# Peptides against a protein of PDB entry 6RO1, part 131

Target 1, 216 residues: chain A of PDB entry 6RO1
Amino acid sequence: LGKEIEEYIHKPKYCLPFLQPGRLVKVKNEGDDFGWGVVVNFSKKSNVKPNSGELDPLYVVEVLLRCSKESLKNSATEAAKPAKPDEKGEMQVVPVLVHLLSAISSVRLYIPKDLRPVDNRQSVLKSIQEVQKRFPDGIPLLDPIDDMGIQDQGLKKVIQKVEAFEHRMYSHPLHNDPNLETVYTLCEKKAQIAIDIKSAKRELKKARTVLQMDEL

## One batch from the design tools (peptide; made by RFdiffusion4, then SolubleMPNN)

Design b2_p23_4_s4 (from b2_p23_4, 8 letters changed)
Fold by OpenDDE base, seed 2:
Structure b2_p23_4_s4 (fold): chain B 216 residues (1-216), chain A 23 residues (1-23)
Amino acid sequence: as target 1 above (216 residues)
Amino acid sequence: PLYEIEFPKAVEKQRARVAKLRE
């Protein structure tokens, strides 16, 4: 159900107004969870769907993420990987497709103007960690309805189901969840989006590897 | 300041949500 909400939040029509520099966002790519990062900027890339000829713009957000040292060594040819739990890692500006944003925070950090120096990038990690300390129950999320202004009835239904599920989870054994079918339907929609992105791979390949593009 | 909370109600909502999950 959380994933279902993400499918709405990461849509450009909803999230772009909230992708200002300093905005805290979570980035997840398949099995790779980068955790919380910070938006640096975003760009619109023109894309033409090969089969329909329809213009489907792709949005790439540059996010400062904690990456493994291994990913830094292969940054020219391989996608960035999250730092291991036992690794210090290094903060890097990673170009990310907007649909890989799993969460958007109400928090905006003040970030250095120049992120070229390693020390400036690492200072942002310290800021993220400080925010996390201040919010032990988790960094606050934008409300998709109240804050982001999403009026989609599908989202409202999902939220209602989440609330109902959460209520039942505490009251009844997990084995008879009728919401599994809804989860599958949303997963299918996500799969279709992934296919559309794969077809657009060539247009986004620039000097820097865009997250997920090489893995598709 | 290190950060700004643009939507302060989101903080309250998050706290309330976590509190409900712990009950």
Scores: peptide ipSAE 0.400, ipTM 0.877, DockQ to the pose 0.615
Fold by OpenDDE base, seed 4:
Structure b2_p23_4_s4 (fold): chain B 216 residues (1-216), chain A 23 residues (1-23)
Amino acid sequence: as target 1 above (216 residues)
Amino acid sequence: PLYEIEFPKAVEKQRARVAKLRE
């Protein structure tokens, strides 16, 4: 059910207004969880759907993420990987497809104008860590309805289901909620969307490897 | 300041949600 909410919030029509520089976002790419990063900028890339000629723009957000140093050695040909828990890692600006944003925070950081120096990038990590310390219950998320202004009835239905599920689960911890199966069904729908995105990504030409582009 | 909270109500909602889950 949480994933279903993500399917709404990462849609360009909803999230683009909130992807200002400094916005905290979570980035996930399949099994890779980068955790919290910071939006640097975003760009719209023109894309023409194969065989239809229909315009289908792709949105790439540049996110400052904590990356493994090992993955950076081959950054020209390989996608960035998240830093390991025991690794210091290095903050890098990574081009990310918008649908890989798993969460958007109400928090916006002040970031250096020049992110070319390593020290400036690492300072942002310190800022993220400071924010995390200030929010022990987790970095606050944008409310999809109240903050993001999403009016889609489908989302409202999903939220209601989530609330009902959470209520039942915590009221009856030993209860095996049959609605858990609904969560898995919705995840399957996401897989189909991912396939469609893969085809669109092939049309995106960038000098720098876009996250997930080469992996699909 | 290190950061800005554009939607302060989100903070309260998050706290409330976590509190509810811990009950």
Scores: peptide ipSAE 0.398, ipTM 0.875, DockQ to the pose 0.639
Fold by OpenDDE base, seed 5:
Formats: structure tokens, sequence, C-alpha cells
Structure b2_p23_4_s4 (fold): chain B 216 residues (1-216), chain A 23 residues (1-23)
């Protein structure tokens, strides 16, 4: 159910107004979980679909992410990798496609104006860690309806179902509420959204290959 | 200050939601 909400919030039409410098966001890419990072900037890139010739704008957000030191050495040719849990890692500005944002926080950090020095980037990590300490139940998320202003009825239904499921789970911990149908309908919608994401990711992977070729 | 919370009501709503989940 959480993944269904993610499918709405990472859409450019909804999230772009909230991608200001300092905004906390979560980034996930093909099984790599970078955790919480900080938005530095975003840009709109023109993309031409090779098969249709249609202009499909790509949105790239620059995010400060905790990366492995190994990925830094190969940063010219290889994609950044998240730091291991036992590794200190290094904060790097990584260009991220907007659809890779898994969560957007209500929190905005104050960030240094100059992020070229390593010490300035590492100070942002300390700030993220401090925020995490202050929110032991998790960093607060933007409300998709109240904060982001998403009016999509599909999202409202998903949220209502999540709330109803949570309420039922806590009200009847021992009763297998036989209304599996509502959970199944949510799972089916989630599966459909996951398919749509997978299709969008395939198209973006094709577009990313083109961007890498233009940088050679 | 290290950070700003632009939407304080969202924080309260999330806290209330988590609290209800613990009840």
Amino acid sequence: as target 1 above (216 residues)
Amino acid sequence: PLYEIEFPKAVEKQRARVAKLRE
C-alpha cells in the first residue's frame, strides 16, 4: 500500500513544486536504497522518444546522497552506489530521475551554499542524522492530499483503504478479517502501478543509455 | 536551526496516526 502512494508522489506534476533546495527525499534505484538525501536542485531535460519522435520531458533532481567510497573512484563510468551500513561513506551530489524518489519529507534542511568542499557535504549528513534522532518514528512525510494538493480520486481511495486496513489491523489483531477482497483490490492496484513503474523504468533506462552516449 | 518544518500539521497528523497504530 505504501508503494501505491509512492506512484503518485513521484509524478512530476505533483512533486516538482516541493523539490526545493534542502528538501529531504528518499531515493531508491534497482534495489539500491540510498535512504534519505537532500535536494540541491532540479532541471527539466528535453527527451525525444526514439520510436515515436514525441517529446517526453525528463526531470532530473540533484540529490546529496551517502555513497560508497568505491563508487566514487569509478564515478566517471559507473553509477553511484549507496554506502554500506557499516561504512561511513561520502556525501555526493547525484543526478537522480524524479521517478526514483520514494518519499518526500515535510522537512527542509538548511544547506551550505557551496557544496564543493567535502566538509560541507559531510555536514549535511550530520544534519540528516540529527533530524533522524529527533524523529524516532521516522522522518515526517508530506501529506499527499493536504500538503501536496493531489486531488486524484484514485489516491484518495488508496489512502482510505490504507487507513481502514491499519484500523482493522489494530482493532482486530487476532481476527483474520475475511474482507481479503479489499486487500486484494489494493494489491491489484499496487500490482498495476508496479507494472506501470516497470514500464516507465524501462523507457527511462533507454533514455539514460542515450544520455550516457551523449556524455562520451 | 538545522532544519525547518514547512508543514507542521502534517507532522502532527503522522504522529497521531502512529499513536493510533500503537493503541
Scores: peptide ipSAE 0.389, ipTM 0.870, DockQ to the pose 0.604; fails the geometry check
Fold by OpenDDE base, seed 3:
Structure b2_p23_4_s4 (fold): chain B 216 residues (1-216), chain A 23 residues (1-23)
Amino acid sequence: as target 1 above (216 residues)
Amino acid sequence: PLYEIEFPKAVEKQRARVAKLRE
């Protein structure tokens, strides 16, 4: 059910206004979970549709993420990989397709002006860890309706179903409500989004250093 | 300060949600 909500919030029309420098975001690429990172900047990439000549924008957000040291060695040729749980890792600015944002926080960090020095990047990790300590129940998320202003009726229905499901889980932890299957019908929207993304990327130079760009 | 919470109500809602799940 959380994934269905993500399909709405990671849309550029909804999330771009909230991708200011310092914004905490979660990044996930397929099986790779980077956890919480910090927005540095974002850029608009334009792709021309072959038949219409219209520009279909693709957005890349630069996110400071905790990456494995092994990933750093191959950063010029390979996509970044998240640090292992037992690894310290290193904070790197990673170009990420905007649809890979799984969550957006209400929290904005104050970040160093110059992120070229390793020490400055690592200081941001310390800040993230401090925020996590202050929020033991998890870093606070933007409300998609109240904070992000999403008016999509499909999202409202998903949220209502999530709330109902949570209530049922609380009351009956082993109860499987057959009505939950209706929520997954909204996952069909993901297929359309994937098609749109693929179309938008066709004319762009693929770089393996950009997460998920090489998968097209 | 290390950070700013631009939407403090989000914090309250999340806390309430978690609390309800723990009760």
Scores: peptide ipSAE 0.393, ipTM 0.873, DockQ to the pose 0.620; fails the geometry check

Design b2_p23_5_s1 (from b2_p23_5, 14 letters changed)
Fold by OpenDDE base, seed 2:
Structure b2_p23_5_s1 (fold): chain B 216 residues (1-216), chain A 23 residues (1-23)
Amino acid sequence: as target 1 above (216 residues)
Amino acid sequence: SRLEERKKIEKEIFEEEKKKLEE
């Protein structure tokens, strides 16, 4: 159910209006987890599908991310890599395809207008860290209803199911209804299949996207 | 509400950072 909600949030129709400068987003690219970064800008790129000639718009978000210094030295030829946990890293503006956003936060930062100076970029990292301190349970995610105003009936049904489940779970903590586990497992399987299809499409798109990011 | 509290914190963060950058 959470994955289904995530799928709605990641649709360009819904998420693009929220990709304003300063929006906190989480970026993952294959095995590379950049963690939380900040949106700087986004652009729509015309993409032509090589096999169909169909116009498939590609949405690129410039995200300020904590990158490895090593990757920056090779930035002319290699994609940015996330900073290691023990590494200070450096905040860099990285072009990211929208589908690589693993999360979108409700938090929007006030960011420096000029991000060319290293100090300005690093200040944003401090701001992210401050946000993390203010939200010890984790940076809040953008709510599809309360924040995004998504009116999709499918989403509403999902939310209603989640709420009903949560209500039942909290009202009857000891009643493990085995039927609910089955429904959840089926929903998780469906969500996992949808994620796997989306992941496979993302991997296919990533194989294309990493190639396209090198061309961008 | 939890939402109101979140929004309050978000606003505080935004205002603090804005003040810091305008200084």
Scores: peptide ipSAE 0.506, ipTM 0.917, DockQ to the pose 0.554
Fold by OpenDDE base, seed 3:
Structure b2_p23_5_s1 (fold): chain B 216 residues (1-216), chain A 23 residues (1-23)
Amino acid sequence: as target 1 above (216 residues)
Amino acid sequence: SRLEERKKIEKEIFEEEKKKLEE
């Protein structure tokens, strides 16, 4: 259910208005977890190849992320890598596809206008750390209803189900109903299946696009 | 409400960071 909500939030039609400079976002790319960063800017990249049908517009967000110093040395040839847990790292502006945002926070920071100086970029890291101190239970996520104003009935139904589930879970704390773990596991499995189906559909779409290019 | 409290904290953070950058 949480993943279903996340899928709504990550839709460009909903999230783009909130990808303003200073917005906290979490970035994950495959095995690389950058953690929390800050939006600097975003751009629409239309892969309008003249001969291939209107590909869905790609949205790239520039995010200030804590990167490994080792990755900076190879920045010309290699993608940025997250800082190691024991490493200080360096804050760098990294272009990120919007679908790689694993979370969008309700928190928006005031950021320096000029991020070219290292000190200005590192100051933003201090700001993120301050936010984390102010939210010991975790940086708050953007609420799809209260913050984003999403009116989608499907989302409302999902939220109602989540609320009902949470209410049942919290109202019966003493019911070690072994069924709750089963329901969570089933929900996780269903969410994973939904992700897998979506991934498979994307791969199929990519494969079709490649096949269409090969037929051309 | 929890939401109002969150929004208050978020506003405080924003103003504090703004002040630090303007100093």
Scores: peptide ipSAE 0.495, ipTM 0.914, DockQ to the pose 0.596
Fold by OpenDDE base, seed 5:
Structure b2_p23_5_s1 (fold): chain B 216 residues (1-216), chain A 23 residues (1-23)
Amino acid sequence: as target 1 above (216 residues)
Amino acid sequence: SRLEERKKIEKEIFEEEKKKLEE
């Protein structure tokens, strides 16, 4: 269910209005988890699907991310890598495809106007760390209804199912409701199918986007 | 509400960071 909600949030028609400068986002790419970063800006790129000739716009978001210093030395030729757990790293502006955003936060920071100085970029890391301290249970996610105002009936049905599930879980914490396993299994299967479709679409899109990132 | 409390904290964070950058 959380993954179905994520699919709605990742739709450009819904998420683009919320990709303002200062928005906290989580970035994950092919096993590389950058963690939480901050949106700097976004751009629309024209793309033509090779097989159909249809115009499929690509959306690139510039995100300030904590990167490994080793990856910065080769930044002209190599993709940015996340900082290692024991590494301080360096905050860098990285162009990221919107589908690589694993989460969008409700939190929006006030960021420096000029991010060219290292100190200004590093200050944003301190701000992210402060947000994490203020939210010990984790940085809050953007709510598709309360924050984004999405009116899609499919999403409303998903949310109603989540709420009903949460209510049942809260009201019967000790009852192995066999329907919970079925809903979890259906949600896991649907989430897994959605992950598999999304991973297959991501692999297809990665195969296309790696080819297009060489053209960008 | 929990949502109102979250929004309050988010506003406080934004205002605090704005103040630090304007000082």
Scores: peptide ipSAE 0.485, ipTM 0.912, DockQ to the pose 0.572
Fold by OpenDDE base, seed 1:
Structure b2_p23_5_s1 (fold): chain B 216 residues (1-216), chain A 23 residues (1-23)
Amino acid sequence: as target 1 above (216 residues)
Amino acid sequence: SRLEERKKIEKEIFEEEKKKLEE
């Protein structure tokens, strides 16, 4: 369910309006996890698919990220690397493809207008740390319905099914049964439901791919 | 509600940071 929500959030048609300066986003690139950064700017790049000649727009977001000091020395030629957990690092503006945003927060910061000074960039790291303190259970994610206003009926049905399942799970008398076997059975049922949801998602994706093929 | 509380905290953070940058 979280993955379906993520799939909706990552669609440019939904997420682009929320990629304003100051928006908290999480960035992952292959094995590199930058953690939480802040959107600085957004641009659309025209791209042409080499094989089809089709216009495939690339969306690039400039994100202020905590980078290793070592990666900064070669910033002109090499991709920025995330700061090590024990490293202070330095906040740098990194161009990121929108699909590399692993999460979008509901939190939007007020950021300095000029991010050229190191002190201004570093102040944003302090702001991120303050947000993390205010949300000890984790930085809140952008809600696809309440925050983004996504009207997709497929999403609504998925959410309703999840809520209904959660309600049934918490209301089930077996929740108070001290027998370990019941906990395992509930875990297996949860796992099976997760599989069924994943299967339904695959079918929906197939159906959507077929619909896209029929529209082609 | 949880949503209202979140939005309140988000607003507080925004105003605090705004004040800090305007000082």
Scores: peptide ipSAE 0.503, ipTM 0.915, DockQ to the pose 0.550

Design b2_p23_5_s2 (from b2_p23_5, 13 letters changed)
Fold by OpenDDE base, seed 3:
Structure b2_p23_5_s2 (fold): chain B 216 residues (1-216), chain A 23 residues (1-23)
Amino acid sequence: as target 1 above (216 residues)
Amino acid sequence: SKLEERERLEKEIFEEEKKKLEE
């Protein structure tokens, strides 16, 4: 179910408006999980090879990711690899195809203007780690409906299934804490009001992102 | 609400990180 949601979120038509500099994103490339990184910028690569019927523009997002030191040595010939769990790694700006974004956070960080110095890049890692400490249950995600404004009925059905599944998991006797239901209902009502405010903000943000895409 | 609290916390984090980078 989480993978099904991912298939909607990583589509350029939905995620591009939210790929502002400083946005936390999770990057996964096949077997390589980079974890959480920070968006630096994105660009449109028109694969307008005249003869290849692939009319769909490819989008590349530059993401500051924690990479292995070994991959840096081979950076001229090999793709960046994620830092090993026991490795400190180094933050690098990595060009990532937009469809490789596995998650998009509601969190947006302030990043140094110049990311060429190693110290500036490593400072962002410290910021990510601080965010992770503040969110022990995981970095908060953008809601695909409420935050991203995805109107796709297929996604709505998937989310309904996830919610139903979560409700079943939490309806297990151990979660009979009466405080949880009241928090969920209040979250739903405020989510609806936040949806209306965010829908208006999304139209404004979409307008801004379209402007940025036209400048790119 | 949990959402409002999350949004507040996210904003606080952003402002704190901004301050750290300006120092």
Scores: peptide ipSAE 0.020, ipTM 0.489, DockQ to the pose 0.477
Fold by OpenDDE base, seed 4:
Structure b2_p23_5_s2 (fold): chain B 216 residues (1-216), chain A 23 residues (1-23)
Amino acid sequence: as target 1 above (216 residues)
Amino acid sequence: SKLEERERLEKEIFEEEKKKLEE
């Protein structure tokens, strides 16, 4: 279900308005999980499909990512690799195809104007780590419906399935608990809070969507 | 609301980071 949501959020038509400098994004390339990085900029590259001659625009986002030092040695020829868990790594600006964005955060950081100095890049890592500390349950995501404004019915169905699944997962272990009513009440409260959050995000979205259309 | 709290935290983080960069 998470993957199904990713298939929507990484589409340029949905995510490009949110790829402002400083936006936290999660990058995953096949087996390589870079984790959370920060958008620096994005560009549209004209691409012509070799077989059809059709214009297939490629969207490349430059993302400041934590990379292994080993990958930097061959940076001219090899793709960047994520830092190993045991290494410090180095923050590098990596060009990433937009479809490799696995998540987009609601958080936007202020980034140094000059990212050429290593210290400036590493400062951003510290900022990311600070955000992670403040959000122990994970960096907050943009809501694809409420924040990103995706109106696709397919996505809505996916979200409904996720919500239903989550509800079932929370209900299943507790079926034999004599305190079922208390747990149900807590679950209902949590669900209501989620609905309220969703509603509030929708209102925020309505306000932001108007602003983003004016900047395009 | 949890959303308002999140938005507050996000804003605080942003302002703190902005201040650090202006420093």
Scores: peptide ipSAE 0.020, ipTM 0.471, DockQ to the pose 0.456
Fold by OpenDDE base, seed 1:
Formats: structure tokens, C-alpha cells, sequence
Structure b2_p23_5_s2 (fold): chain B 216 residues (1-216), chain A 23 residues (1-23)
């Protein structure tokens, strides 16, 4: 279900308005999980499909990612590799195809204007780590419907299934604990409040997104 | 609410990082 949501959020038509400098994004390339990085900028590249001659624009986002030191030595010829879990690594600006974004956070950081100095790049890693400390359950995600404004009915069905599954897991008859119903009602109320806040934010964001799309 | 707390934390982080970069 998480993967199905990912298939929507990484589409340029949905995510581009949210790829502002400082936005936290998660990058995964095949077997390489870079974890959370920070958007620096994005660019549009014209690609011509060889078989159809159709213009298929490729979107590349430059993301500040924690890379292995080994990958830095060969950075001119080899793709950057993620830092090992036990490695400090080094923050590098890596060009990433937009479809490789596995998650987009609601969190946006301030970043140094000049990312050429290593110290400036490493300062951003400290900021990411601070965010992770503050969110022990995981860095907050943009809501695909409420924050990103995705209207796709398929996505709505996926979310409904997730919610129904979560509800069923908790409504399992083995937990006849009356305290669980109260937690569920609170979760449903919180979910509804979240939906309502999201609807209000969608209206505000539609106004902003239209302005940003007109500038793109 | 959890959402309000999240938004508060996000704002706090943003302001702290802003201050840190202005210093």
C-alpha cells in the first residue's frame, strides 16, 4: 500500500510544486537507499523518445544526499552511492530523476546559499538529524490528497483500503477492551480533523500551486 | 491534536534553522 502511494507522489505532475529548496525528500535508486535528503533545485530536460519522436520531458532534482566517501573519489565517472549505516559519509548534491523520490516530507529546512563548502553541506546533515530526533516515529510526510492535491480516484481507494485495514486490525474481536474503542474514535476524529485541515490547506495550496505552475 | 503538534514542531525546526543560518 505504501508503494502504491509512492507511485502517485513521485509523478512530476503531482510533486513538482513541492520540490522547493529545503524540502526533505527520500531518495531510493534500485537497491540504493539514500534515506532523507534536501532538495536544492530541479530542472527540466527535454528528452525525445527514440521510437515515437515524442517529447518526453525528464525532470531532474538536485538533492543533497549523504554519500559514501568511496563514491566521492570517483564522482566524475560513477554514480553516487549512499553512505553505509556505520559511515559518517559526506553530503553531496546529487542529480536525481524525480521518479526516484520515494517520499516527500512536509518539513522544509533552511539551507545555506552556498553549498560548495563541505562544512555548509555537512551542516544540513545535522539539520536532518535534528528533524529525525524530533520525529522518532518518522519524518512527517506530505499528505497526497490534502497537501499535494492528488485527485486520482485510484489513490483515494488505496487510502480507503489502508484506513479500513487499520480499522480492522484494531477492531479485531479479540480486543474487546472498551478502551480501544475510545482510542479508535479519537483516531477517527483526528483523521477527520486532519481531513478538514487538509481540505482548507488544499484550497490555500491550490491558489499557490496555480501561481507556481504559471511561473514554471 | 497530533497534526497541530506536528505543524508546531515543523515550524519550530524551520525557525531554529533560519536563526542558525542568520548567525
Amino acid sequence: as target 1 above (216 residues)
Amino acid sequence: SKLEERERLEKEIFEEEKKKLEE
Scores: peptide ipSAE 0.040, ipTM 0.603, DockQ to the pose 0.440; fails the geometry check
Fold by OpenDDE base, seed 5:
Structure b2_p23_5_s2 (fold): chain B 216 residues (1-216), chain A 23 residues (1-23)
Amino acid sequence: as target 1 above (216 residues)
Amino acid sequence: SKLEERERLEKEIFEEEKKKLEE
């Protein structure tokens, strides 16, 4: 269900208006999870479909992401890789196709005007970490319907299923089923996305008041 | 493929942005 929501959120027609500089976004490329980064800017690239010759615009978002130092050394030939869990890593501006955005936060950070200095990029990591400390249940997400204005009936049905599943998880304390751990890891990812949507709805209402903190 | 073209574009943009950060 979370993946189904992602398929709507990463569509340019829905997400582009929310890709302002400073917007927190989560980036995932196949097996590489970069976690939360910050939008720097986005650009439209012209692409020609090989079979039809039709112009299909590609959208690239520049995202400040925590990358492994090893990937940076080899960056002339290799794509950026996420920092390992035990690695400090380095914040780098990485061009990302919009479809690789797995989540968009309601949070927007102030970013330094010049991101060329390492210290300026590293300061943004500190800001992300501060936001994560303030939101122990996870960084609040934009609501696809209420915030992003997505009217797609397929998405509404997915969200309704997620909400119904969350309600069932809360109403049925699955205390006793031993197969709960494997279902719970998949359902915790789905329910964490759904709880992140519902807690993000409640906290977005609170955080719209708090994260108008110009001074963060 | 569309994927290969996307990966190529991502790489090109990455190298362009890397160059801008090194200037």
Scores: peptide ipSAE 0.016, ipTM 0.435, DockQ to the pose 0.025

